# Peptides against a protein of PDB entry 5EIB, part 30

Target 1, 366 residues: chain A of PDB entry 5EIB
Amino acid sequence: VDLEPGTMDSVRSGPFGQIFRPDNFVFGQSGAGNNWAKGHYTEGAELVDSVLDVVRKESESCDCLQGFQLTHSLGGGTGSGMGTLLISKIREEYPDRIMNTFSVMPSPKVSDTVVEPYNATLSVHQLVENTDETYCIDNEALYDICFRTLKLTTPTYGDLNHLVSATMSGVTTCLRFPGQLNADLRKLAVNMVPFPRLHFFMPGFAPLTSRGSQQYRALTVPELTQQMFDSKNMMAACDPRHGRYLTVAAIFRGRMSMKEVDEQMLNVQNKNSSYFVEWIPNNVKTAVCDIPPRGLKMSATFIGNSTAIQELFKRISEQFTAMFRRKAFLHWYTGEGMDEMEFTEAESNMNDLVSEYQQYQDATAD
Target 2, 366 residues: chain A of PDB entry 5EIB as posed
Amino acid sequence: VDLEPGTMDSVRSGPFGQIFRPDNFVFGQSGAGNNWAKGHYTEGAELVDSVLDVVRKESESCDCLQGFQLTHSLGGGTGSGMGTLLISKIREEYPDRIMNTFSVMPSPKVSDTVVEPYNATLSVHQLVENTDETYSIDNEALYDICFRTLKLTTPTYGDLNHLVSATMSGVTTCLRFPGQLNADLRKLAVNMVPFPRLHFFMPGFAPLTSRGSQQYRALTVPELTQQMFDSKNMMAACDPRHGRYLTVAAIFRGRMSMKEVDEQMLNVQNKNSSYFVEWIPNNVKTAVCDIPPRGLKMSATFIGNSTAIQELFKRISEQFTAMFRRKAFLHWYTGEGMDEMEFTEAESNMNDLVSEYQQYQDATAD

## One batch from the design tools (peptide; aimed at target 1 Q126)

Design b2_p14_8 (made by RFdiffusion4)
Pose (drawn by RFdiffusion4):
Structure b2_p14_8 (pose): chain A 366 residues (1-366), chain P 14 residues (1-14)
Amino acid sequence: as target 2 above (366 residues)
Amino acid sequence: MTDGITITLLDHPP
């Protein structure tokens, strides 16, 4: 789905472009120009019922629908504005299904548009209310990993998307292969989301590799475990050691000692016990899958629900406030009939989200 | 992540 028609061509000319159902391409004529109001209200509303018709059709041909997963950026107009409209319409129509999103957060290091904090805040407001699980993919973190760790002096979207694709493959492994833990979206959600609003996850994986060089060696289980908890391996630009884990899901892929995995997971939990909330006993679940990802014999995927994610929302909030105080470009949004109070409502909700993460960060079992 | 919105519907396996 895109308001921009040119997006259809690039997807089709891609390697697996012909595999998609031709009828499932739903596109507009213009597109939003990084205007969330255009995406939602104006233009997305024009296009949205066509998308829902296709969604309804895919749903009625399901034996037992688990739910939906959406991939979108928060910084633009379409993926952000229209994407959150689609989510709200799907929530109305399928209220008992899990909504899961892979949402990319904007960063000044990657994109040169100062309205992106507006668009992201208005979107975060919708996701806080309407999604069950959201993987926070931070362009800030992706750029830093490429620039500082992978030594790519000029990272491209291709460089960033290599990290995203490895992450998305890892976090959906328990859904795609037989297993006991977090095998479906709802079970994953019940294990990861103690409070409904706190459903933004910090993904990480090991090993981090630059695409096209080179290999190995394959990591040991200890090396995998330590790297997948490392702040440098997170896809969100937050230091996990600045907050506390409410819940964690770890996924080991490849052939390895299940016993060694158990020992190392127990090891990281009690050497660093102060970083795991004490009032949620046994809050780290571990899954092993025997099939490694491409190019690797062993890999690990980390999914964290950490109070440290408030750093991501504080950064967006600061940029949002800096722009919104000067009222810069606000008429672009209200020109589409959007209420200015929606900006204030979204800002307050995001700051409330930050306070809630801090409350549980300081909470004690006493 | 490609441009645009991709919606994936997940079904229970047999």

Design b2_p14_8_s1 (made by RFdiffusion4, then SolubleMPNN; from b2_p14_8, 5 letters changed)
Fold by OpenDDE base, seed 2:
Structure b2_p14_8_s1 (fold): chain B 366 residues (1-366), chain A 14 residues (1-14)
Amino acid sequence: as target 1 above (366 residues)
Amino acid sequence: MLPGIFITLYDAPP
């Protein structure tokens, strides 16, 4: 789905364009112009029914629909505005189904779009209320990984998208291959989300490989485990050492010893025990899938529900506040039928979310 | 940026 026809043509002409049914391409004629309100109230609202018709048709073709996964950017008007409109409408129509998102967080290091803090804040407000699980893919973190870890002098969108695709492939492993821990979206939510509003995940991936980088030396389970818990491997720009893990899932892929995985996972928990909450028992889950990712012998994917994620929301909130106090570009949103009160409500809800994470970070076992 | 919006439906395994 896109409000710009040119993006759809690029997907259709791309190497994977033939994987999608032609009828599942829904596109507008006028883009959102990086405006959440255009995506949510005007251009996106005109297109939403056509998307919902496709979603209904595909849902009727499912034997047992578990839920939905939406991938979108929170910086752009289509992904943010129309994406959150779709999430809301799908939630209304399918209230008993899991809503999962891969939400790409904007960064000034990657995009010069000045209104991204508005689009992100307005989107996070919707995600807090209408999603069950949200993977935070932070362009800040992706850029830093490409630059610092992968030694790419000028990270491209292709490099960032490679990391996103590897991470998405990792976290969805249990959903795509039978007989795994967290084999369904609901079980993942039960294991990862102890409090309904605190459903924002920090993903991580090991090994980190660029397109065209030489095949890494034979990775070991200890090396994968260590890298997976390293703050430098997190796809969200927050340091887990500044917070506490509420819950963790680790997904190993490839032929490896389950015993060795369990031993290394126990060792890493014990070494990092100060970074876990003590009052949530058995808050680390481990899965092993014998099927490696394409081009790797083994990998590990990390899913962290950490109170450190508040650093990401604080960054967005600070940028939002700096613009909103000046009423910068506000007329572009209000001109599309949006109320200024929606900005204040979204800011308040994000600040409440930050406060909730801090409360649980500071909570002691009584 | 990932272009646009992608929606995936998850069906339960049989």
Scores: peptide ipSAE 0.420, ipTM 0.881, DockQ to the pose 0.866
OpenDDE base, seeds 1, 3, 4, 5: peptide ipSAE 0.409, 0.391, 0.399, 0.400; ipTM 0.880, 0.874, 0.876, 0.876

Design b2_p14_8_s2 (made by RFdiffusion4, then SolubleMPNN; from b2_p14_8, 6 letters changed)
Fold by OpenDDE base, seed 1:
Structure b2_p14_8_s2 (fold): chain B 366 residues (1-366), chain A 14 residues (1-14)
Amino acid sequence: as target 1 above (366 residues)
Amino acid sequence: MPPGIFIELIDAPP
């Protein structure tokens, strides 16, 4: 789905364009112009029914629909505004199904779009209320991984998208291969989300290796486990050492010893015990899939529900507040029928979310 | 990110 027709042509002409049914391409004639309100109230609202018709049709073809997985950017007006409108409308129509999102957080290091803090804050407000699970993929963290870890001098959107794709493939492994720990979306939510509003995940992927070092690294279970828990491998720009893990899932792929995986996962938990809450028993889950990802002998994907994710929301909130105090560009949103109160409500809800994470970070086992 | 919105329906394996 896109409000810009030219983006859909790029997907259709791409190597995977033929995997999608032609009827499942829904596009507008006028883009959102990086404006959440255009995506949510005007241009996106005109297109939403056409998307819902496709969703209904595809839902009828499912034998046992678990839920929906939406991938979108929170910086752009289409992904943010129309994406959150679609989430709301799908939730209204399918209230018993799981809503899962891959939400890409904006960064000034990656984009010059000045209104991204508005789009992100307004989107987070919707995601808090209408999703069951949200993977926070932060362009800040992706850029830093590309530059620092992968040793790319000038990270491109292609390089960032490669990391996103690897992560998405990793976290969905349990859904695609039977007999795994989190074989369904509901079970994942039960294991990962102890509190309904605290459903924002910090993903990570291993191995992350520079092209120059790939030839010399033996991939081992200990190395994957260590790298997966390294703050530098997190795809959200937060340091897990500044918070506590509420829950963790680790998904290993490739031919490896289950015993070795369990031993290494126990060792890493013991070494990092101060970074876990003590009052949630058995809060680390491990899955092993014998099928490696393409081009790797083995990998590990990390899913963390950490109170450190508040650093990401604080960054967005600070940027939002700095703009909103000046009423910068506000007329672009109000001109599309949005009320100024919705900005203050969204800011308040995101600050409440930060406060909730902090409360559970500071909680002790009584 | 690729531009736009992708929606995937997650069906249970048979």
Scores: peptide ipSAE 0.434, ipTM 0.879, DockQ to the pose 0.903
OpenDDE base, seeds 2, 3, 4, 5: peptide ipSAE 0.426, 0.416, 0.432, 0.418; ipTM 0.874, 0.874, 0.880, 0.875

Design b2_p14_8_s3 (made by RFdiffusion4, then SolubleMPNN; from b2_p14_8, 7 letters changed)
Fold by OpenDDE base, seed 4:
Structure b2_p14_8_s3 (fold): chain B 366 residues (1-366), chain A 14 residues (1-14)
Amino acid sequence: as target 1 above (366 residues)
Amino acid sequence: MPPGIFIEIIDAPP
């Protein structure tokens, strides 16, 4: 789905364009212009029914509908505004199905779009209420990985998208291959989400590889395990050492010893025990798939529900507040039918979420 | 980033 027709032609002409049904391409004539309100209330609202008709048709063709997975950017008006509108409408129609998202967080290191903090804050407000699981893929973290770890002088969108694709492939491994831990969306939610509002995940991936860097030697299980828990491998710009893990899932891919994986996972938990909550027993889950990712012998994907994710939301909130206190650019949103109160409500709900994470971070076993 | 929105319908487990 896109509000700009030209993006759909690029997908259709791409190497994978043929895997999509022609009728499943829904596009508008006018883009959202990086405005959440255009995506949510005007241009996106005109297109939403056409998307819902496709969603209904595809859902009716399922043998056993589990739920929905949406990938979107929170910086752009289409992904943020129209994406959250679609999430809300799908949630309303399918309240008993799992809503999973890959939500890409904006960063001023990656984009010069000044209003991205507004789009992100308004989107997070919707995601708190209308999703069951949200993978936070942070452009700040992706940029820092590309620049610092991959030593790319000028990270491109292509470089960032490679990391996004690797992460998405990693976290969906259990859904794509039989006999895995968290083989369904509901089981993942039950294992990962101890409290309904605290459903924002920090994904991580090892080994980190750039396009064209065929040179990464296959990591060992100990190296994969160590890198997977390293803050530098997190796709969200927060340090897990500044918070506590509520829950963790680790997905290993490739031919490896289950015994070695279990031993290394126990070792890393014991080494990092101060960074886990003590009141959630057995909060680390491990899966091993014998099928490696393309081009790698072995990989590990991390999914963390950590109170450290509040650092990401605080960053967005600070950027939001800096503009909103001056009412900068608000006329572009109010002109599309929004009220300033909706901005205040979104800011408040995101600050409440931060406070909730902090409460559980500070909670001790009685 | 993919410029638009991608929606996947998740059917029965494999």
Scores: peptide ipSAE 0.435, ipTM 0.879, DockQ to the pose 0.834
OpenDDE base, seeds 1, 2, 3, 5: peptide ipSAE 0.432, 0.426, 0.419, 0.423; ipTM 0.876, 0.874, 0.880, 0.876

Design b2_p14_8_s4 (made by RFdiffusion4, then SolubleMPNN; from b2_p14_8, 6 letters changed)
Fold by OpenDDE base, seed 4:
Formats: C-alpha cells, sequence, structure tokens
Structure b2_p14_8_s4 (fold): chain B 366 residues (1-366), chain A 14 residues (1-14)
C-alpha cells in the first residue's frame, strides 16, 4: 500500500514484484507529504476502504486466520498516518486477532524531515492502544550499526533496509518454519508480553553483515549468543544495560547443537542476570531452526522486551516537545482537521508508557 | 524502496 503511485510501480518492476498478487496493490494518486494527518484523516482515509476490502478478501481465504502484520515507517506520512489508520480499522474489525507491527522509528541522522517527531509520537499513541506486538526498528540504531559496526562512511537507505530485512526474516523464522517455540503470533504474544501496553520489542541480529560484504568467517554458537545480547547489535537505539528484560526470545538458524545453544543461552543469562527482572521466571525462550538464512551458515535473532526501550520513546518525546512548545509546523496538521489536543494526548500517552516501563524496571520481588 | 505499508496476513500453519 502506498499513497504515491510511483512506489508501487517500482515494487512491481522489482525482483520481488511477482510475489504479490496484482489485486493486492493498493495505491493513491497523492502522497501524504510527510504529514501524519494527511495519511490518517484525508488522503489515507480516501484509500483505507480499498485496502480493507483486500484485507477482508484475503482473510476470508484463510483456513485459520491468526492475525496481521503491518510494516511501516513512523517518520513518513503514509506509513505513520495511513498505517495507524489501517491498524485501527483492522483492530476494530478483527478484535480477537493478533496485530503485529514492524515499526520503523525516525532519526535526524537518517532524514532531514523536521516533522518526523510529530508523525512518530502520533503513531506511537495509536500503537500503544491498537497493537499486540510491535518490533521497534530504529533508524538511529540502524544508522549507528552501519556507521560504527559495518564501517560504512555514508549509510544509505539501502544499507538500512538490508538490516531491516535481515531482522524481519529472523523474527518471523518461527512463523515460517516448523518449530516448537512461538510457532504462531498468539504464542509469541503470550511469551513476550506480560503487560498489555508493554508490547514494544527491541530486536537484534547476529551476524551483522553489510550488503555485498562476504563473511569470510563462520560464527560459532558462543559468538552468536554473545553478539545477539550485545547492545551494538540491537536494532533499537537503547542500551539493555540501562534497563531490565521482562522477556526474551532467541531464534537460532542453521545446523547447530541444541545442547550447545542451551548451554550458551544459560551462560549469557547468568552473565547478564542483573539486567533481567527476577519476578518473571523462565522469561528467556530459545528456538532453533535448522534452515540457515540465505548466504549465512548460521544466525541468531534476538527479541527483547526491555524497559530500556523507554530510551527510544524519550528521544522521540524530547524532539516532539522541542517543536510542539513553539507550535512549529502545526498548521500543516490542523489544516487537515486535527486539533492541537490530539498532539497533547499522544505526548501524554507516550510519557505514561515511559513511566510504566520505569515502574517495572524499579520493581523488586516481594 | 518497499511500499509505504506492507500488510501480511497469517494463516495457521498446515
Amino acid sequence: as target 1 above (366 residues)
Amino acid sequence: MPPGITIDIFDAPP
């Protein structure tokens, strides 16, 4: 789905254009212009019914509908505004189904779009209420990985998208291949989400590889296990050492010893025990899939529900507040029918979420 | 670039 027709033509002409059904391409004529309000209330609202018709048709063709996964950017007007509108409408129609998202968080390091903090804050407000699981893919973290870890002097959107694709492939492994752990969206939610509002995940991936870089050395299970828990491998710009893990899932791919995986996972938990809450027993889950990712012998994907995710929301909130206190650019949103109160409500709800994470971070076993 | 929004619908595994 896109409000810009040119994006859809690029997807159709691309190497993967044939994997999508022609009837499942829904596009507008006018883009959202990086405005959440255009995506949510005007241009996006005109297109939403056409998307919902496709969603209904495809859902009716399922033998047993589990839920939905939406991938979107929170910085742009289409992904943020129209994406959250779609999430809301799908949630209203399918309240008993899982809503999963891959939500790409904006960063000033990646984009010069000044209103991205507004789009992100307004989106997070919707995601708190209308999703069951949200993978936070932070452009700040992706940029830092590309620049610091992969030594790319000028990270491109292509480099960032490579990391996004690797992460998405990793976290969906259990859904796509036979396995015992998190084989469905609901089981993942039950294992990962101890409190309904605290459903924002910090993903991580090992090994980190640039597009076109060949790995000359295969990683070992110990190296993968250590790297997947390293803050430098997190796809959200948060340090897990500044918070506590509520829950963790680790997904290994490739031919490896389950015994070795279990031993290394126990070792890393023991080493990092101070960074876990003590009041959630057995909060680390491990899966192994014998099928490696393309081009790798083995990989590990991390999913963390950590109170450190509040660092991401604080960053967005600070950027939001800096503009909103001056009413900068608000006329672009109010002109599309929004009230300034909606901005205040979104900011408040995101700050409440931060406070909730902090509360559980500070909680001790009674 | 990927489209602005992608929606995947999950059916039960066979």
Scores: peptide ipSAE 0.415, ipTM 0.874, DockQ to the pose 0.861
OpenDDE base, seeds 1, 2, 3, 5: peptide ipSAE 0.402, 0.410, 0.404, 0.408; ipTM 0.871, 0.870, 0.871, 0.872

## One batch from the design tools (peptide; aimed at target 1 G337 E342)

Design b2_p15_1 (made by RFdiffusion4)
Pose (drawn by RFdiffusion4):
Structure b2_p15_1 (pose): chain A 366 residues (1-366), chain P 15 residues (1-15)
Amino acid sequence: as target 2 above (366 residues)
Amino acid sequence: SLRKASLHPKKPLHP
């Protein structure tokens, strides 16, 4: 789905472009120009019922639908504006299904548009209310990993998307292969989301590799465990050691000692016990899958529900406030008939989300 | 007229 028609061509000319159902391409003529109001209201509303028809059709041909997963950026107009409209319409029509999103956060280091904080805040407001799980993929973190760790002086979207694809493969492994833990979206959600609003996850993986060089050696289980908890291996630009884990899901892929995995996971939990909330006993679940990802014999994937994610929302909120106080470009949004109060409503909701993460960060069992 | 995006709040999940 895109309001921009040129997106259809690039996907089709891609390697697996012909495998998609031709009828499932739903596109507009213009597209939003980084205007969330255009995406939602104006233009996305024009296009949205066509998308829902396709969604309804894919759903009625499902033996037992688990739910939906949406990939989108929060910084633009279509993936952000229309994407959250689609989510709200799907929530109305399929209220008992899990909604899961892979949402990429904007960063000034990657994109040169100062309205992106507007678009992201209006979107975060929708996701807080309407999604069950959201993987926070931070362009800030992706750029820093490419620039500082992978030593790519000029990271491209291809460089960033290599990190995203490795992450998406890792976090959906329990859904795609036989296993006991978090095998479906609802079970994963019940294990990861103690409070409904706090459903933004920090993904990480190990090893971090630059695409096209080179290999190995394959990591030891200790090396995998330590790296997947490392702040430098997170896809969100937050220091996990600045907050506390409410829940964690770890996924080890490849051939390895299940005993050694158990010992190392127990090791990181009790050496660093102060970083795991004490009022949620046994809050770290571990899954092993025998099939490694491409190019690797061993890998680990980390999914964290950490109070440190408030750093991501504080950064967006600060940029949003800096722009919104000067009312810059606000008429672009209200020109599409959007209420200015929706900006204030979204800002308040995001700041409330930050306060809630801090409340549980300081909470004690006593 | 002025508009706001709709919200369809989710329900808490239980085992």

Design b2_p15_1_s1 (made by RFdiffusion4, then SolubleMPNN; from b2_p15_1, 8 letters changed)
Fold by OpenDDE base, seed 5:
Structure b2_p15_1_s1 (fold): chain B 366 residues (1-366), chain A 15 residues (1-15)
Amino acid sequence: as target 1 above (366 residues)
Amino acid sequence: MLRRAPVFPIKPLTA
């Protein structure tokens, strides 16, 4: 789905364009112009019914519909505005199905789109209410991984999207291969989300290795485990050491000893015990899938529900507040039929979410 | 004709 045709042509002409049904390409002509309100109230609202018709058709073809997975950006107008409109409409029609998102957080390191803080804040407000699970994929963290860890002097969108694709493949492993932990979206939610509003995840993928170091790296369970819990490996720009893990899932892929995985996972928990909440028993879950990702002997994917995610929301909130106090560009949103009150409601709800994470961070076992 | 809202610039990453 897009409000611009050119993205659909790029997907269709790509190496995997033929895996999608032609009738499932729904697109507009005008784009959102990086305006959330265009995506949500005007251009996106004109297209949403055509998307819902496709969603219904695909849902009816499912033997057992678990839920929906959306991939979108929060900095743009289409992914943010139309994406959140689509989430709302799907939630209204399928209230008992899981809503899962891969939400790309904006960063000034990656985009010069000045209104990204508005689009992100307005999107987060919708995601808090209408999603069950949200993977926070932060363009700031992706850029920093590419530059610092992968040693890419000039990271490309291709490099960032490679990390996104590896992560998405990792977190969906248990859904795609039977007999694993979190074998369905609802079990993932039950294991990862102890409180309904606190459903924002820090993803990570290992191994991350620079091209120059690949030939010297042995892929071992200890190295995967160590890298997966490293703050520099998080695909959300927050330090887990500044918060506490509510829940963790680790998904190992490839032929490895389950005993060695369990030993390394116990060791990393014990070394980092101060960074876990004590009042959630058995809050670390581990899965091992014998099928490695393409081109690797083994990998590990991390899913963290951490109170440190508040650092990401604080960053967005600070940028939002700095613009909103000046009423910068507001007339472009209100001109699409949006109320200025929705900005203050979205800011308030995101600040409440930050306060909730802080409260649970400071909570002790009774 | 509804005034087309401006397209805000996106920083291109290197290709």
Scores: peptide ipSAE 0.014, ipTM 0.509, DockQ to the pose 0.026
OpenDDE base, seeds 1, 2, 3, 4: peptide ipSAE 0.006, 0.006, 0.007, 0.008; ipTM 0.444, 0.441, 0.409, 0.430

Design b2_p15_1_s2 (made by RFdiffusion4, then SolubleMPNN; from b2_p15_1, 9 letters changed)
Fold by OpenDDE base, seed 3:
Parts: sequence; C-alpha cells; structure tokens
Structure b2_p15_1_s2 (fold): chain B 366 residues (1-366), chain A 15 residues (1-15)
Amino acid sequence: as target 1 above (366 residues)
Amino acid sequence: MLKRAPVFPRKPLTA
C-alpha cells in the first residue's frame, strides 16, 4: 500500500516483487507530501476502503487469522497517517485480532523532513491505543549500527533495510516454524506485554552483518548472547542500562546446544540483574529454532520490552514540543481537516506513556 | 480550492 505509485513499481520490480499478488497492490497518485493529516484525513481516507476490501478478502481466505502485521514509517505521511488510519479501521472491524507493527522511527541523521516529529507523535498516539505489539525500529539506531558497528562510511537505505529485514526475519521466526515458544501473535503478546499500553519493543540482532561483508565471523552461543544484550546491537536508540526490562524474548536460530543457550541466557540475566524488574517472575523467554537464517550458521534476535524505550519517545517529544510551541507548519495539517487539539492530545498521551514507563522503572517489589 | 499542503523537504541517505 502507498499513496505514491513509484514505490509499488520499485517493490514489483524488486527481487521479491513476484511474491505479492498483483491485486494486493493498492496505491494512490498524489502522495501524502510527508503530512500525517493527508495520510489520515484526505488522500489516505480516499484510499482506505480499497485497502480494507483487500484486507477482508485476504482475512476471509485464512483458515485461522491470528491478526495483522503492518510495516510502516512514522516520519512520512503515508506510513504514519494512512498506516494509523488503516490500523484504526482494522481494529474496529477485527477487535479480537492481534495488531502487530514494525514502526520505523524518524531520525534527523537519516532524513531532513522537518515535520517528522509531528508525524511520529501523531502516529505514536494511534499506536498506543490501537496496537498490541509494536517493534520500534529507530533510524537513529540503524544509522549508528551501519556507521559505527558495520563501519559503513556512507550508510544507504539498502544498508538500513538489511538490518530491518534481519530483525523482522528474527522476530517472526517462531511464527514461521512450528513448535516454538511464542508460536502465535497472541502468545507473544501474553509473554511480552504485562501492561496493555506498554507494548513497544526494542529489537536487536546478532551477528550484525552487512550485505557486502561476505566474511561471516562464526559466532558462538556466548558471543551471540553477549552481542544480543549489547546496547550497540539494539535497533532502537535506547540504552537498556538507563531503564529496566519488563520482559525479554531471545530467539536463537541454527544448530546449537539448548543447554549452552540456557546457561548463557542465565549468565546474561545474572550479570544484568539490576536491569530487570524483580517483580515480574520468569520475564525472560528463550526459543531455539534449528533452521538458521540464509547465509548464517547461527543468529540470535532480541525482543526487549524495556522502560528505556522512553528515551526514544522523549527524543520525539522534545523535537515535537520545539516545533509545536512555534506553531510551525500547523496550518498544513489543520488545512487537511485536522484539529490543533489532536496535536495536544497526542503530545499528552506520549508524555503519559513516558510517565508510565518511568513509574514501572521505579517500582519495587512490595 | 483548498491549497493542498506542500511536499515537505526530505534529504535521503545515499541511494
């Protein structure tokens, strides 16, 4: 789905374009112009019914519909505005199904789109209310991984999207291979989301390997476990040491000893015990899938529900507040039918979310 | 005619 036709042509002509049904390409002509309100109230609202018709058709073809998975950006107008409109409409029609998102957070290091803080804040407001699970994929973190860790002097969107694809492949492993922990979206939510609003995940991946670096360092289970918990491998620009883990899932892939995985997972928890809440028992879950990722002997994927995720929301909130106090560009949103109150409500709800994460960070066992 | 909002500037990463 897009409000621009050129993205559909890029997907269709891409190496995997043939895996998608032609009739499932729904697109507009005008784009959102990086405006959330165009995505949500005008251009996106004109297209949403055509998307919902496809969603219904695909849902009716499912023997057992678990839920929906959206991949979108929060800095743009289409992914943010139309994406959140679509989430809302799907939630209204399928209130008992899981809504899962891969939400790409904006960064000034990656894009100079001035209004990204508005689009992100307005999106986060919708995601808090209408999603059950949100993987926060932060362009700040992706850029920093590419530049600092992968030593890419000039990161490309291809390099960032490689990290996104590795992460998405990792977190969906249990859904794609039977007999694993978190084998469905609802079990993942039950294990990862102790509080309904606190459903924003910090993903991580090991080994970090660029598409151009064919020299795979063979990592051991101890090295994978250590790297997976390293803040430098987080796909969200948060330091886990500045917060506490509410819940963690670790997904190992490849032929390895389950005993060695359990020993290393216990060791990393014990070493980092101060970074876990003590009042959530058994808050670390581990899965091992014998099927490695393509090109790797083994990998580990991290899913953290951490109170440190508030650093991401604070960054967006600070940028939002600096623009909103000046009423910068607001007339471009209100001119699409949006109320100025919706900005204040979205700012408030994101600040409430930050306060909720802080409350649970500071909570002790009674 | 409601003036549609402009396209806001974007600086991409290298293509």
Scores: peptide ipSAE 0.036, ipTM 0.618, DockQ to the pose 0.027
OpenDDE base, seeds 1, 2, 4, 5: peptide ipSAE 0.016, 0.019, 0.017, 0.018; ipTM 0.529, 0.552, 0.516, 0.529; seed 4 fails the geometry check

Design b2_p15_1_s3 (made by RFdiffusion4, then SolubleMPNN; from b2_p15_1, 7 letters changed)
Fold by OpenDDE base, seed 1:
Structure b2_p15_1_s3 (fold): chain B 366 residues (1-366), chain A 15 residues (1-15)
Amino acid sequence: as target 1 above (366 residues)
Amino acid sequence: MLKKAPVFPIKPLTP
C-alpha cells in the first residue's frame, strides 16, 4: 500500500515482486507529501476502503487468522497517517485479533524532514490505543549500528533495510516455524506485554559483524548471547542500562545445544539482574529454532520490553514541543481538516506513556 | 495548489 505509484513499481520490479498478488497492490496518485493529516484525513481516507476490501478478502482466505502485521514509517505521511488510519479501521472490524506493527522511528541523523516529530507523535498516539505489539525500529540506532559496529563509512538505505529485514525475520521465527515459545501473536502479547499500553519493543539482532571481522569471529552461543544484550546492538536508540526490562524474549536459530543456551541465558540474566524488574516472575523467555537464517550458521534475535524505551519517546517529544511552541507548519495539517487540539492530545498521551514507563522503572517488589 | 510539505531531501543515504 502507498499513496504514490513509484514505490509500488519498485516493489514489483524487485527480486520478490512476484510473491505478492497483483490485485493486492493498492496505491494512490498524489502522495502524502510527508504530512500525517494527508495520510489520515484526505488522500489516505480516499484509499482506505480499497485497502480494507483487500484485507477482508485475504482474511477470509486464512484457515486461522491470528491478527495483522503492519510495516510502516512514522516520519513520512503515508506510513504514519494512512498506516494509523488502517490500524484504527482494522481494529474496528477485527477487535478480537492481534494488531502487530513494525514501526520505523524517524531520526534527524537520517532525514532532514522537519515535520517528522509531528508525524511520529501523532502516530504514537494512535499506536498506544490501537496496537497490541509494536516493534520500535529506530533509524538513529540502525545508522549507528551500520557506522560503529558494521564499520560502514557511508551507510545506505540498503544497509539499514538489511538490518530491518534480519530483525523482522528473527522476531517472526516462532510464528513461521514449529516452536514452544510465542507460537502465535496472542502468546507473544501474553509473554511480552504485562501492561496493555506498555507494548513497545526494543528489538536486537546477533551476530552483527563488520565485513573485515567476519573471518575471525566464531559464531558461538556465548558470543550471540552477550552481543544481543549489548546496548550497541539494540535497534532502538535507548540504553537498556538506563531502565529496567519488564519482559524479554530471545530467539536462537541454528543447530546448538539447548543446555548451552539455557546456561548462557541464565548467566546473562544474573550479570544484568539490576536491569530487570524483580516483581515480574519468569520475565525472560527463550526459544530455539534448528533452522538458521539464510547465510548464517546461527543467530539470536532479542525482543525487550524495557522502561528505557522512554528515551526514544522523550527525544521525539522534545523535538515536537520545540516545533509546536512556534506553531511551525501547523497550517499544513489544519488545512487537511485536522484540529490543533489533536496535536495537544497526542503530546499529552505520549508524555503519559513516558510517565507510565518511569513509574514501573521506579517500582520495587515491596 | 496546496504547498507540498517540504519533501526535504532525505540526506542522500547513497542508494
Scores: peptide ipSAE 0.039, ipTM 0.549, DockQ to the pose 0.025
OpenDDE base, seeds 2, 3, 4, 5: peptide ipSAE 0.014, 0.018, 0.014, 0.008; ipTM 0.479, 0.435, 0.445, 0.474

